# Peptides against a protein of PDB entry 2AZE, part 150

Target 1, 148 residues: chain A of PDB entry 2AZE
Amino acid sequence: AQECQNLEVERQRRLERIKQKQSQLQELILQQIAFKNLVQRNRHAEQQASRPPPPNSVIHLPFIIVNTSKKTVIDCSISNDKFEYLFNFDNTFEIHDDIEVLKRMGMACGLESGSCSAEDLKMARSLVPKALEPYVTEMAQGTVGGVF
Target 2, 101 residues: chain B of PDB entry 2AZE
Amino acid sequence: GRLEGLTQDLRQLQESEQQLDHLMNICTTQLRLLSEDTDSQRLAYVTCQDLRSIADPAEQMVMVIKAPPETQLQAVDSSENFQISLKSKQGPIDVFLCPEE

## One batch from the design tools (peptide; made by RFdiffusion4, then SolubleMPNN)

Design b1_p23_1_s1 (from b1_p23_1, 7 letters changed)
Fold by OpenDDE base, seed 2:
Formats: C-alpha cells, structure tokens, sequence
Structure b1_p23_1_s1 (fold): chain B 148 residues (1-148), chain C 101 residues (1-101), chain A 23 residues (1-23)
C-alpha cells in the first residue's frame, strides 16, 4: 500500500511536470513562428523598398510596451544612474511584452488563440521543423493536452 | 495488479516526457540558430506602424522600455494604486515615448 | 492587482537607438 502511494505521488508529479512542459513548448513554438514570420516580413519589405528602413524608424527586440490614455498623468522618478524607474499613474495602464506585440500583429498566425485560418495554419507549419508540424496542428485545433 | 499498473503508467509517462523534451530541444535549437544568424537579428524589429496597430498614439500614450537582462518590473494596477517600478542590476534602462508621427 | 515580471532579454537584442523621444 505504501509503495503504491509513493508511486501515485510520483505519477502526479510527472503529470504536472508534463503539463508544465507542454505549456512551455507551446510558448516556444509561438515565439519561433512569430520571430521567423517577423524576419520574413521585414526581409520582404526591405527587398520591395530596395533598402533597409531608416535607423530611427524601427525598434529592435527585446522591448516592452506601456500604454495609457493620453489624458493620464504620469509622474516618473529616475535614479541618477538610470538603474531604477518609478512611474506613478493617475489612471489604469497596460503592459505588453514584445512577444505579445508580435502576436497581436498576427506574427504567430493566430495560433496562440486557436483562431488561425487554413492559410494561417499553412504559414505556421512552414515556419517550424517537420517534427513540430503535428504539434502545431494540434495547437490550432485546441487539442493539445493529452499524453504523448 | 495495482502496483504493476502504476509502474506501467510511470513508464509510459517517462516516454511521453522524453518525447516532449525532444520537441522542446528542437524548438530551443531553432531559436538559438535564429539568435546566431546576423541577418535575422538585423531583421528582428517592429515599426512605428506596428506599434500603432497595438495602441494608437493618437489616443494612447505609448512608452517603449529597453532594459538589460534580469531587470525586474513590478506593476500595480488597482483602484487606488497605478504604478510601475523598474529595477536593473546590469545597466541603465532606456524609456522612450512613441510619437504620433 | 500586483504583478512582478522578470524581463528576459531575447537573443535579438542589438542595443540600437529607438525611433522615439527619449525620456
């Protein structure tokens, strides 16, 4: 009985670890797709323009975005060495990391929400190694969660 | 029996985890390859137009934060407190405002 | 609501100047 209980604890531990890794894998896949798609888009755009964009017109990863109403008053305190910032807002704000920005741009092909068209899914599949294609398909269908 | 069943389950879960680890290794390898590709790094950017699609500077003030690795960000968004705290250990933090044009 | 995030610099960081007004 004790041995069985120990194995059941271990079983639950492994199941939880697998679930966590599944979540991590999905995020890694989305990042890969988003980054590759972004690079591809920009490469094509630069080719069409026959030149790179002006240096002061683009933001390279990584970054985060904070947005709030233009009416929001923001008080900012900065340390002398700029190692510390403190922002006080008089109203609500939003924070977005660069990956979320890419997702909202459609760079992850709607895979993050399972809202990808057939064309989106085709693009997503084309941006990952063959071994990951089945998992991408499952993500698109929202069927990820089973044991491999 | 029950013990044999649990033992079998654990073996199956181990195989599943190994398969999962394999897929994760593939993903991390691909991301590493992207990071090592100079052209990809050069092309890993968004434009002002992209940011406007997220939050229109005509309606929203948009701040861009560039921070060193391991920078801590604390955000408080409640009915009484609206605050963002940034603490870097590796260097200065740069904050920019997104113009309308 | 309080949220703490540890920022991870992605491999694509290049240290280039941003196209916006510096604070």
Amino acid sequence: as target 1 above (148 residues)
Amino acid sequence: as target 2 above (101 residues)
Amino acid sequence: MTKTINLTVHAFADGKSLPYLKL
Scores: peptide ipSAE 0.024, ipTM 0.862, DockQ to the pose 0.166
Fold by OpenDDE base, seed 1:
Structure b1_p23_1_s1 (fold): chain B 148 residues (1-148), chain C 101 residues (1-101), chain A 23 residues (1-23)
Amino acid sequence: as target 1 above (148 residues)
Amino acid sequence: as target 2 above (101 residues)
Amino acid sequence: MTKTINLTVHAFADGKSLPYLKL
């Protein structure tokens, strides 16, 4: 009886760990798709333009963005060496990392929200190694989360 | 019996986790390859148009922060305090604004 | 030394501004 109880505890521990890893894998897949899709987009754009964009017209990853209402008053303190910044706002602000920006740009093909068209899914599959394609399909179908 | 069933379940879960780990390794490898590929890194950028799609500069000001690795960021967003603090140890922090047009 | 700047609508009170992305 005690052995069975111990195994039940272990079973639950493993199930939870698997669940956590599934979430991590999904995020990794989304990142991969987003990055590759971004690179692909920009490559095609540069090919069409026959030149890269001007150096100061783009922001390379990694980055974060901060946005707030244009009406927000911001007090900014900067050290002379620019090692330290302090921003004080009189109203709420938002912070987004580059991955979130890419997702909102649609670079993850809507896979993150389950809003994948057939073409979106095709694109997503094309941006991952063959071994990951089934999992991408499961993500699009909302069937991820089950035990293997 | 129950013991045999649990033992079998644990074996199956172990195999499932191994498969999961394998897939994760594939993903991390792909991300590493992207990180190490010079052309990919050169092409890993966003534009002001992209940023406008996230937050419309007509209504929102948008700042972009480029900071060295290991930069400390703290943010407070409460009714009494709205603050962002950045502290770098490896170099200067760059802040850019996305223009309205 | 720390420099304090007030920013309103992408402009600092002293007339200075952060770098803008070039389109």
Scores: peptide ipSAE 0.021, ipTM 0.857, DockQ to the pose 0.030
Fold by OpenDDE base, seed 5:
Structure b1_p23_1_s1 (fold): chain B 148 residues (1-148), chain C 101 residues (1-101), chain A 23 residues (1-23)
Amino acid sequence: as target 1 above (148 residues)
Amino acid sequence: as target 2 above (101 residues)
Amino acid sequence: MTKTINLTVHAFADGKSLPYLKL
């Protein structure tokens, strides 16, 4: 029946939307964990040092990293007002946003890649509100994707 | 019947989506709180050592880009062109080089 | 291949001092 067909289409639409939201939620969780873990790490480090790091020794978020071989030739053009930059490389480069950097630093506890030890998972859980803990667990188990 | 089954499925999916929305709201709230917390902002930094973990300056040239919101980044990485363009609308862009150590 | 990426500005204070050579 036409009605059933319409509902099936709607069902699929909703499933896709849910999938998208799941992806968004996972990313948000990872960001939260990464940020809080970073802050926690730095707080602890500063406490041990009994002082903040020198102002010019750290890079505050947000930032983007670009890396390439040290042998890569780079030509850079900058507008007078520094509103525009143009970089030309003679070889491949990589771009990483700050979140990716944090993930690679292990700030997301390996949750992003399924490389989450029991200790990592404990840390991850400790950095999210209680309501998110089950989802963090599911992420670690790789069981996210189903209907709640 | 088929109709009843589909209707039930849709209701269940709606409930699931509502749960997701709730969790997302929690997350966005947490992130907002982090953004509003001065201490968290102050502590939201990486070190040179951290950057070396992502790309060793001994082998890689590392640039750090600090740009205002809504800055456009266009990257071309092909066999023919390797290019990055940055266009800011809200202020100057700062680019830094990570020194080799 | 061309990629267009809008820079993501996370909700944190943006420090302007970096331990690196400014271009």
Scores: peptide ipSAE 0.021, ipTM 0.861, DockQ to the pose 0.167
Fold by OpenDDE base, seed 4:
Structure b1_p23_1_s1 (fold): chain B 148 residues (1-148), chain C 101 residues (1-101), chain A 23 residues (1-23)
Amino acid sequence: as target 1 above (148 residues)
Amino acid sequence: as target 2 above (101 residues)
Amino acid sequence: MTKTINLTVHAFADGKSLPYLKL
């Protein structure tokens, strides 16, 4: 009986660990797809234009974005060495990391929400190693987690 | 019996976890390769047009923050206080403004 | 709401293409 109880505890621990790793893997897949898709898009665009984009029109990863209404008053304090910034707003703001921006741009092909068209799914699959394709398919279908 | 069943389950879970670990290693390797590829780094950018699709500069002020690794960001968003604090440990922080056009 | 985030920096190029926000 005690042995069974010990194994049950271990089983539960492993299940939770697997669940966490599944979430991490999904995020890694999305990042990979988003990055590769972004690079591919930009490469194609530059080839078509036969030139890089204007220098002041692009932001290289990594970055974060802060946005607020243009009517929002912002006070900013900066340390002498620029190691510290303090922004005070008189209204709400939003913060987005670069991955979130890429997702909203559709760089993850809607895979993040399981809203992939057939073409989106085809693109997503083409941007990962073969070993990851089944997992991408499961993500698109919302069927990840069959190990439980 | 129950013991045999649990033992079997644990073996199956071990195999599943090993598969996940393998897939994760593949992913991390791919991401590392992307980060180490100079051409990919050069092409890893978004445009102002892209940012407008997220937040229209006609209506929103869009700031871009580039900071070194391990930079701490603290955000307070409440009726009483709206604040962002940035603290870097490894270098200066750069802040840019996305133009309207 | 208070949120503390440690920024994850990817090993991509550090671009400074946009106009600097001088405060």
Scores: peptide ipSAE 0.023, ipTM 0.861, DockQ to the pose 0.158

Design b1_p23_1_s2 (from b1_p23_1, 7 letters changed)
Fold by OpenDDE base, seed 3:
Structure b1_p23_1_s2 (fold): chain B 148 residues (1-148), chain C 101 residues (1-101), chain A 23 residues (1-23)
Amino acid sequence: as target 1 above (148 residues)
Amino acid sequence: as target 2 above (101 residues)
Amino acid sequence: ETKVYNFTMHAFADGKSLPHLKL
């Protein structure tokens, strides 16, 4: 009885860990797709233009975006060495990491929301190693984790 | 019996986790390769036009934060407090403004 | 509602192109 109880606890522990790893894997796949797609987009654009974009027109990864209303008053304190920043806002703000920006740009092919067209899914599959293609398909169908 | 069933379940879960670990290793390897590729690094950028898809600079003030690895960002967004704190351990933090149209 | 965000910057690539925020 006690042994069974211990194993049940361990079972639950492993199930939770697997669930976490599934989430992590999905995010890693999305990141990979987004990054590769971004690089391809930019490469193609530069080739078509026969030149790189103007230097001050692009932001290289990694970055974080913060946006707020233009009416928002922002007070900023910066350390002398610029190692520390403190922003105080008088109203709400939004924060977006670079991956979220890429997702909203469609770089993850809509896979993040399960809104992939056939073309999007084809693109997504083409941007991952062959071993990951089945998982991408499952993500698009929303069937990931069905075995658990 | 019950013990046998639980034991079998644990073995199956172990196998499933190993499969996940393998796939994750593949992903992390691919990401590392991207980060180490000079051409990919050069091409890993977004434009201000891209950022406008997130927030229009005509209506929103858009800041871009670039910081060294392991920089900590803490943010509080509540009815009483709206604050962002940044702390770097490896170098200076740069904050930029996205220009208006 | 209270929203708390915790981010950690991770290395990928370098780039400085936009004008610095002037305070």
Scores: peptide ipSAE 0.054, ipTM 0.868, DockQ to the pose 0.255; fails the geometry check
Fold by OpenDDE base, seed 2:
Order: sequence, then C-alpha cells, then structure tokens
Structure b1_p23_1_s2 (fold): chain B 148 residues (1-148), chain C 101 residues (1-101), chain A 23 residues (1-23)
Amino acid sequence: as target 1 above (148 residues)
Amino acid sequence: as target 2 above (101 residues)
Amino acid sequence: ETKVYNFTMHAFADGKSLPHLKL
C-alpha cells in the first residue's frame, strides 16, 4: 500500500512537470512562429518598397512596451551610467513584452488563442520544422495534452 | 497488479516527457538559428505603426524600453503605488517614446 | 500587483539602441 502511494505521488509529480513543459513548448512554438512571420513580413515590405525603413522609425527586438494615459505624470530617475531607472506614475500603466506585441499584431497567426483560419494554420505550419507540425495542429484544435 | 500498472504508467509518462524534451530542443535550436542569422536580426523589428495598434499615442503615452540581457524589471501597480524599476547588469538601458505622428 | 520581467526570456537580442529621450 505504501509503495503504491509513493508511486502515485511520483505520478502526480511527473504529470505536473509534463504540464509545465507543454506550456513552455507551446510558448516556444508561438515565439518561433511570431519571429519568423515578423521577419518574413518585414522582408517582403522592404522588397516592395525597394528600401529599408528609416533607421529611427523601427524598434528591434527585444523590447518592453509601457503605456499609460497621456495625462499620467511620470517621474523618472536615472543613474549616471543608465544602468538603473526608476519610474513613478500617478496612475495605472500597462506593460507588454515584445512577444505579446507580436501576438496582438497577429504574427502568431491566432494560434495563441485557437482562432486560426485554414490559411493561418497553413502559415503557422510552414514556419516550423516538420517535427513540430503535428503539435501546431493540436494547438490550433485545442487538443494539446488530451492524452494525459 | 496495481503496482505493476503504476510502474508502467510512470514509464509511459517518462517517454512522453522525453518526447516533449525532444520537441523543445528542436524549437530552441530554431530560435538559436534565428539569433545567429544577422539578416533575421536586422529584420526583427516593429514600427511605430505596429505599436499604435497596441495603444493609440493620441490617447496613450507609449514608452519603449530596450535593455541588455539579465536586466530586471520590477513593476508595482496598486491603488497606492505605481512604479517601474529597471536594473541592468550588462550595460545601459535605452528608453524612448513612440511619437503620435 | 507586482510583476517581474526578465529580458533573458527574449530569444532575440540585437543590441541596437535608438536615440534617448528624457522624460
């Protein structure tokens, strides 16, 4: 009885670890798709324009976005070497990392929310190695982890 | 028996985890390849137009933060305190604003 | 609410910077 109980505890531990890894893998896949799609978009745009965008008009990854009302007062303290920043706001703000921005831009093809059209799914599959295609399909269907 | 069944289940879970590890390795390899490709890095950017789709600069101030690896960002957003702290270990932090027009 | 972000989570790092703007 005790031996079985110990194995059941271990089983639960492994299931939780697998669940965590599934989430991590899904995020990695979304990142890969988003990055490749972004690069593809920009390459095409530059080719069509026959020139790159002005240097100061673009923001390269990685970055963080902070937004707040234009009426929000922001006090910023910066160290001499610019290694430390302190921002004080008088009202609420939002923070978005670059991946979140890319997702909202549709760079992950709606895969993050399971809202892929047939064309979106085709694009997503084309941006990953063959070994990951089945997992992308499962993500689009919301069936990831159903075997556990 | 029950013990044998549990033991088999654990072996199957181990195999499943190994498959996940394999897929994750493939994915991380692809990401590294992207990081090592200078052309991909050059093209890995967003525009102010892209950012306007996230928050309209006509109504919102949009601040962009670029920092080196290992930089920590701590944010407090409560009814009593609204604060962001940045601390870099590898170099200076760059901050700029997205223009309205 | 307190949030902690780590820039090491990002796959890309180009090391490029834009002109600084003082707030």
Scores: peptide ipSAE 0.027, ipTM 0.866, DockQ to the pose 0.134
Fold by OpenDDE base, seed 1:
Structure b1_p23_1_s2 (fold): chain B 148 residues (1-148), chain C 101 residues (1-101), chain A 23 residues (1-23)
Amino acid sequence: as target 1 above (148 residues)
Amino acid sequence: as target 2 above (101 residues)
Amino acid sequence: ETKVYNFTMHAFADGKSLPHLKL
């Protein structure tokens, strides 16, 4: 029947939307874990050192990283007010956002790549509200994808 | 029947989506709380040592870009053109280099 | 006006928010 067909279309639409939201939620969880873990690490480090790091030795979020070979020639043009930059490279470069940097630093406890040990998982769980712990567990197990 | 089954499925999917929305709201709330916490903001930083885990300054030039919100970044990475353009509307852009250790 | 920028060592700047920059 036409009504059933319409409902089937809606069903597929909802399934796709749920899948998208699952992906978004996973990323949000990873961001939360990474940020909190970074803050915790730095707090502990400063406590051990009994002082904060020098102001010019750290980069506060948010930021972007660009890296290229040291042999790469870079021509940079900037506007007088520094509102505009133009970089021309003679070779390939890489761009990384701050979240990617945090992930590579291990701040997401390896949860993003399925490389989460039991200890890492314990840390990850401790950095999220109780309501999110089951989902973190599912992420670590690679079992996220079903319908709740 | 088929209609009843589909109707039930849609209701279950709606509940599942609502659960996801709830969890996402919790996450975004936590992130906002972090952004509003002065101590967390002060401690939300990386060092040059951290950046070396991304690219070793002995082999790579590592550049850091700090820009105001809504800054536009355009990148072209092809065999014929390697370019990055930045355009800010809310203030100056700062560029830093990570020194070699 | 546009001018050539020579790379020099600079102090890192503070950020005021956690959200990553939009690429």
Scores: peptide ipSAE 0.021, ipTM 0.864, DockQ to the pose 0.059
Fold by OpenDDE base, seed 5:
Structure b1_p23_1_s2 (fold): chain B 148 residues (1-148), chain C 101 residues (1-101), chain A 23 residues (1-23)
Amino acid sequence: as target 1 above (148 residues)
Amino acid sequence: as target 2 above (101 residues)
Amino acid sequence: ETKVYNFTMHAFADGKSLPHLKL
């Protein structure tokens, strides 16, 4: 009885750990897809243009985006060496990391929200190693962890 | 019995976790390869047009922050305080504005 | 030392009010 109880506790612990790893894996897959898709898009675009875009017209990863209303008043303090910044806003703002930006751009093919068309899913699968394709399919179907 | 059933469950869960670990290693490797590929990194960029899809520059200002690794970012967004603090240890922080089209 | 800038979003958006920023 005590042994069974111990194993049940262990079972629950493992289930939780697996759940966490599933989330981590999904994020890693999304990042991979997003990055590769972005690179592919840009490579194609540059090939069509026969040259890269002007250097100051693009922002390379990694980056963070901050946006706020144009009505927001901002106070900015910057150290002389630019090692330190302090922004004060009089209203709410939003912060987005580059991965979130890529997702919103559709670089993850809608896989992150379960909004994959057949074409999106095909693209997503093409951007991961073969071993990951089944998992991508499961993500698109929302069936990840269904075995558990 | 229950003991046998639980033992079987644990074995199955262990196998599942091992598979996850394997897949994660594959993903991590792929991401590392991307980070090490010069051409990929050169092509890993977004345009202002892309950023406009995130926040309408007609209504919002869009600011881009590029900071060296291990830069600390602290943000407070509350009714009483709206603040972003950036502290770099490895170099200067760059801030870019995304202009309207 | 620290430089302090006070501006509206419109002034900030054109980048003219923050010489340390890049457009």
Scores: peptide ipSAE 0.024, ipTM 0.858, DockQ to the pose 0.033; fails the geometry check

Design b1_p23_1_s3 (from b1_p23_1, 7 letters changed)
Fold by OpenDDE base, seed 4:
Structure b1_p23_1_s3 (fold): chain B 148 residues (1-148), chain C 101 residues (1-101), chain A 23 residues (1-23)
Amino acid sequence: as target 1 above (148 residues)
Amino acid sequence: as target 2 above (101 residues)
Amino acid sequence: STKTINLTMHAFADGKSLPYLKL
């Protein structure tokens, strides 16, 4: 029946929307964990050292990283107001956002790849509100969205 | 029948989506609170040592870009063209070099 | 590719401690 067909279309639309929201939620959770874990790490480190790190040794979020071989020749053009930059390289480069950097540092506790140890999972859970803990567990197990 | 089953499925999906929306709101709120907390802002940093986990400054040059929100980044990485273009709408862009240890 | 930097969810303190690139 046409009514059933219409509902099936709507069902598919909702499933796709839910899938997109699940992906967004997972990323938000990873960001939250990574940020809080970073802050906690740095707080502890500063307490142990009884001092902040040297001023020229740290980069505050947010940022982007660009890396290339030291042998790469880079030409850079900058507008007078510094609103525009143009970099030309003679070889390949890599770009990383701050979240990717934090993930590679282990700040997301391996949750991004579902490779959490028991200790990592405990840490991850401790860095989110209680309502998010079940979802963190599902992410660690790779079982998110299994009910659909 | 089929109609009843589909109707029930849609109700279940609606509940699932509402739960997701709620969780997303919680996450967004937490991230906002982090961004508004002065102490968290002060402690939200990485070191050059941390960046070496991405690329070793002994072998790679590492640039750090600090840009305002809504800054556009365009990158081309091909055999004939390697380029990064940055365009800010809200202020100047700063570029720093991660020193070798 | 073209990408817009999304800072809405993580607007933290501005860090300018590293040496500025003079190119």
Scores: peptide ipSAE 0.022, ipTM 0.856, DockQ to the pose 0.095
Fold by OpenDDE base, seed 3:
Structure b1_p23_1_s3 (fold): chain B 148 residues (1-148), chain C 101 residues (1-101), chain A 23 residues (1-23)
Amino acid sequence: as target 1 above (148 residues)
Amino acid sequence: as target 2 above (101 residues)
Amino acid sequence: STKTINLTMHAFADGKSLPYLKL
């Protein structure tokens, strides 16, 4: 009886760990797709223009975006060496990392929200190694983890 | 019996986890390859138009933060406090405002 | 809500200038 109880505890531990890894894997897949798609988009655009964009017209990864209403009052304190910043807002703000920006740009093909068209799914599959294609398909269908 | 069932379940879960680990390794390898490719890094950028798709500079104030590795960003967003703290260990932090088009 | 972000988690890095008003 005690042995069974111990194994039940271990089972739950493993299930939770698997759940966490599934989430991590999905995020990694989305990142891979988003990054490759971004690079592909920009490569194509530069080829069509026969030149790169002006240096001061683009923002390279990594970056963080912060946005708030223009009505929001912001107080900013900066250390002399610029190692430290402190922003105080009088209202709510939003923070977006570069990956989220890419997702909202559609670089993850809508896979992050389960809104993949057939074309989106085809693109997503083309941007990952063959071994990951089944998982991408499961993500699009919302059936990830069905075997667990 | 129950013991045999649990033992079998644990073996199956172990196999499943190993498969996940393998797939994760594939992903991390691909990401590493991207990070090591100079051309990919050169092409890893967004435009002002891209940023406007996230937040319209006509209606929102938009800041871009570029910081060195090991920089920490701490944010508090509640009815009692609205604050962002940035702290770098390896160099200066750059913060920019996105202009309205 | 409280959020902590470690930018070291990002795989990419560059030293290029940005096209926006520096604070």
Scores: peptide ipSAE 0.022, ipTM 0.865, DockQ to the pose 0.134
Fold by OpenDDE base, seed 2:
Structure b1_p23_1_s3 (fold): chain B 148 residues (1-148), chain C 101 residues (1-101), chain A 23 residues (1-23)
Amino acid sequence: as target 1 above (148 residues)
Amino acid sequence: as target 2 above (101 residues)
Amino acid sequence: STKTINLTMHAFADGKSLPYLKL
C-alpha cells in the first residue's frame, strides 16, 4: 500500500543516483587514463630528446580551447580586474575542455567511444589500479549497465 | 510479498551503490595523487602540434583559456546568439590566441 | 542552446606562460 509506494519512490531515487554515479565514474576513469597516458607520453618524449621542451612550446593543464573560423569576428569585453570575460561571436564556435582535447589525441585509448583495439585496451588497463580493470573492460565492451 | 521484494531490491541497490562508491574513491585518490606529484604536474602539458590536431590554426582561430578553479563558463551557440561568458572567483583569467607557426 | 561548464572538474593547475599571443 502506502509503504510499498514509498519504497518504489526510494527505489527510483536510488536507481537514478546509481546511474549518475556510473556516468561520473566512467568520466573519472577516462580522466585518469588520459592524464597518466599524457604524462607517460611526455616523459618518453623528453627522454628521447634528452631535454624538456622549450617553455614557450607547451601549455599545461587545465585549459579550455575555443575555435572558430578565422573570418569570425569576436568582440571581447573584459572586466577591469579580468575576473569576467564576455565574448560575442558573429558566427558559430566550438569549445573543448582539456579532457576532450586529450581524448581526441587518443590519450584515453578510444575507451570513451568504445573504439578500443586489443592494444588500446591493454594500455588502458595498465594505467588504472587493478580494482578498476574489470570496469575498464566493461566500458570497452559497452556493457557497464548490465550489473545495475 | 511485494513489500519484502522491494525491501530486498533496495538492499541490493545499496550494495551496488557502495561498490560504486568504492571504485569512485579509488579513482579520485589516483587523480589526487597525480595532482600532488610534482613530476606529473610538470609533464601534464600539450604541445602546439596537439592543439593543431583539434583545430588547424591556418583555418581556425584557436583561443586558449587559462582560468582559476571555480571559474564558471557559459556558452551559447544558437542561430541568434553566439556567446561565451567567463566568471572567476579566485583570480584573473588569461586568454591567449594560438599563433600560426 | 546554452551550456555551462565548471572548471573545478580539472585536476591540475599551473602559472606558467603560454606559447601563444596574449589577448
Scores: peptide ipSAE 0.021, ipTM 0.863, DockQ to the pose 0.140
Fold by OpenDDE base, seed 1:
Structure b1_p23_1_s3 (fold): chain B 148 residues (1-148), chain C 101 residues (1-101), chain A 23 residues (1-23)
Amino acid sequence: as target 1 above (148 residues)
Amino acid sequence: as target 2 above (101 residues)
Amino acid sequence: STKTINLTMHAFADGKSLPYLKL
C-alpha cells in the first residue's frame, strides 16, 4: 500500500540521517580524546620540566598548517594591517587543520584509523565520559555503523 | 503485518537517533568545557617537534597560520594555480614558520 | 595596499622573514 511505501521512504531517510550522525559523533569523540590527550601530555611535560614552555616556542589551538617542498617558490602579498594574505606557489602545497595535526600526532590514540592497541584503547576510554566508553569500544572494534 | 513492522522499525530508529543525539550532546558539552577551562586552553598547544612530525622541515617548509574567528581561507591547488588567500575582518592574521632546527 | 614578498627557498628576497617559532 501507499502507506507502506511512504514509511519505507521515511525509514530510509532516518537510516541515512543516523549514519551521518554516527560519523559526526565519531569525529566529536576523536576531537575530545585528542584535545584531552594533548592537554594531559603537556601538563605532564610541564610538571616534569617544572615550568611552562617559552611563550613563543609553542602554538596554541586553533591553527592551520601549510606545508610545501623547500624547493617551492612562494610569492606572498600582505596587506598593511595584515588582514589579508595572498600566497602564490609554483608547486603543490598541503593544508592541515589542528585536529588533523593532533590525529597525526597520535593524540586520538589511533582510534581514527583502526590502529588502536589495547593500551591506546585504555587511554581513549579514560578520556571520555562513562556514557561514551561503549561507543569508543565499538569504534576500536570497527563495529560502529550498524543501526541500534 | 508489514505496516506494523515498519511502524515499529521507525519507532526504534527514533529511539536510536535520540540516543545518538544524547551522546553527541555529551561530546559537545565536553568540548565546550574544554574551551571554557582556562588551564586546558593554556595547555592546548603544539611544539615545533610536533610540527616536524607532521612535515619534516628538512624537506618541507612548515607554515603556521593563526587567524581571528570567521577568517576566510581560499585555496587553489591545480596544475595551473597554486594559491592560498586569507581574509580577516576581525583582526590581523599571524603567520609563523617552523624552523628546521 | 599590500606588500609583496617573494620567497626563494623560503627566504624573503628583501631579507625579511616571517616570525619563527622559538625552540
Scores: peptide ipSAE 0.019, ipTM 0.860, DockQ to the pose 0.030

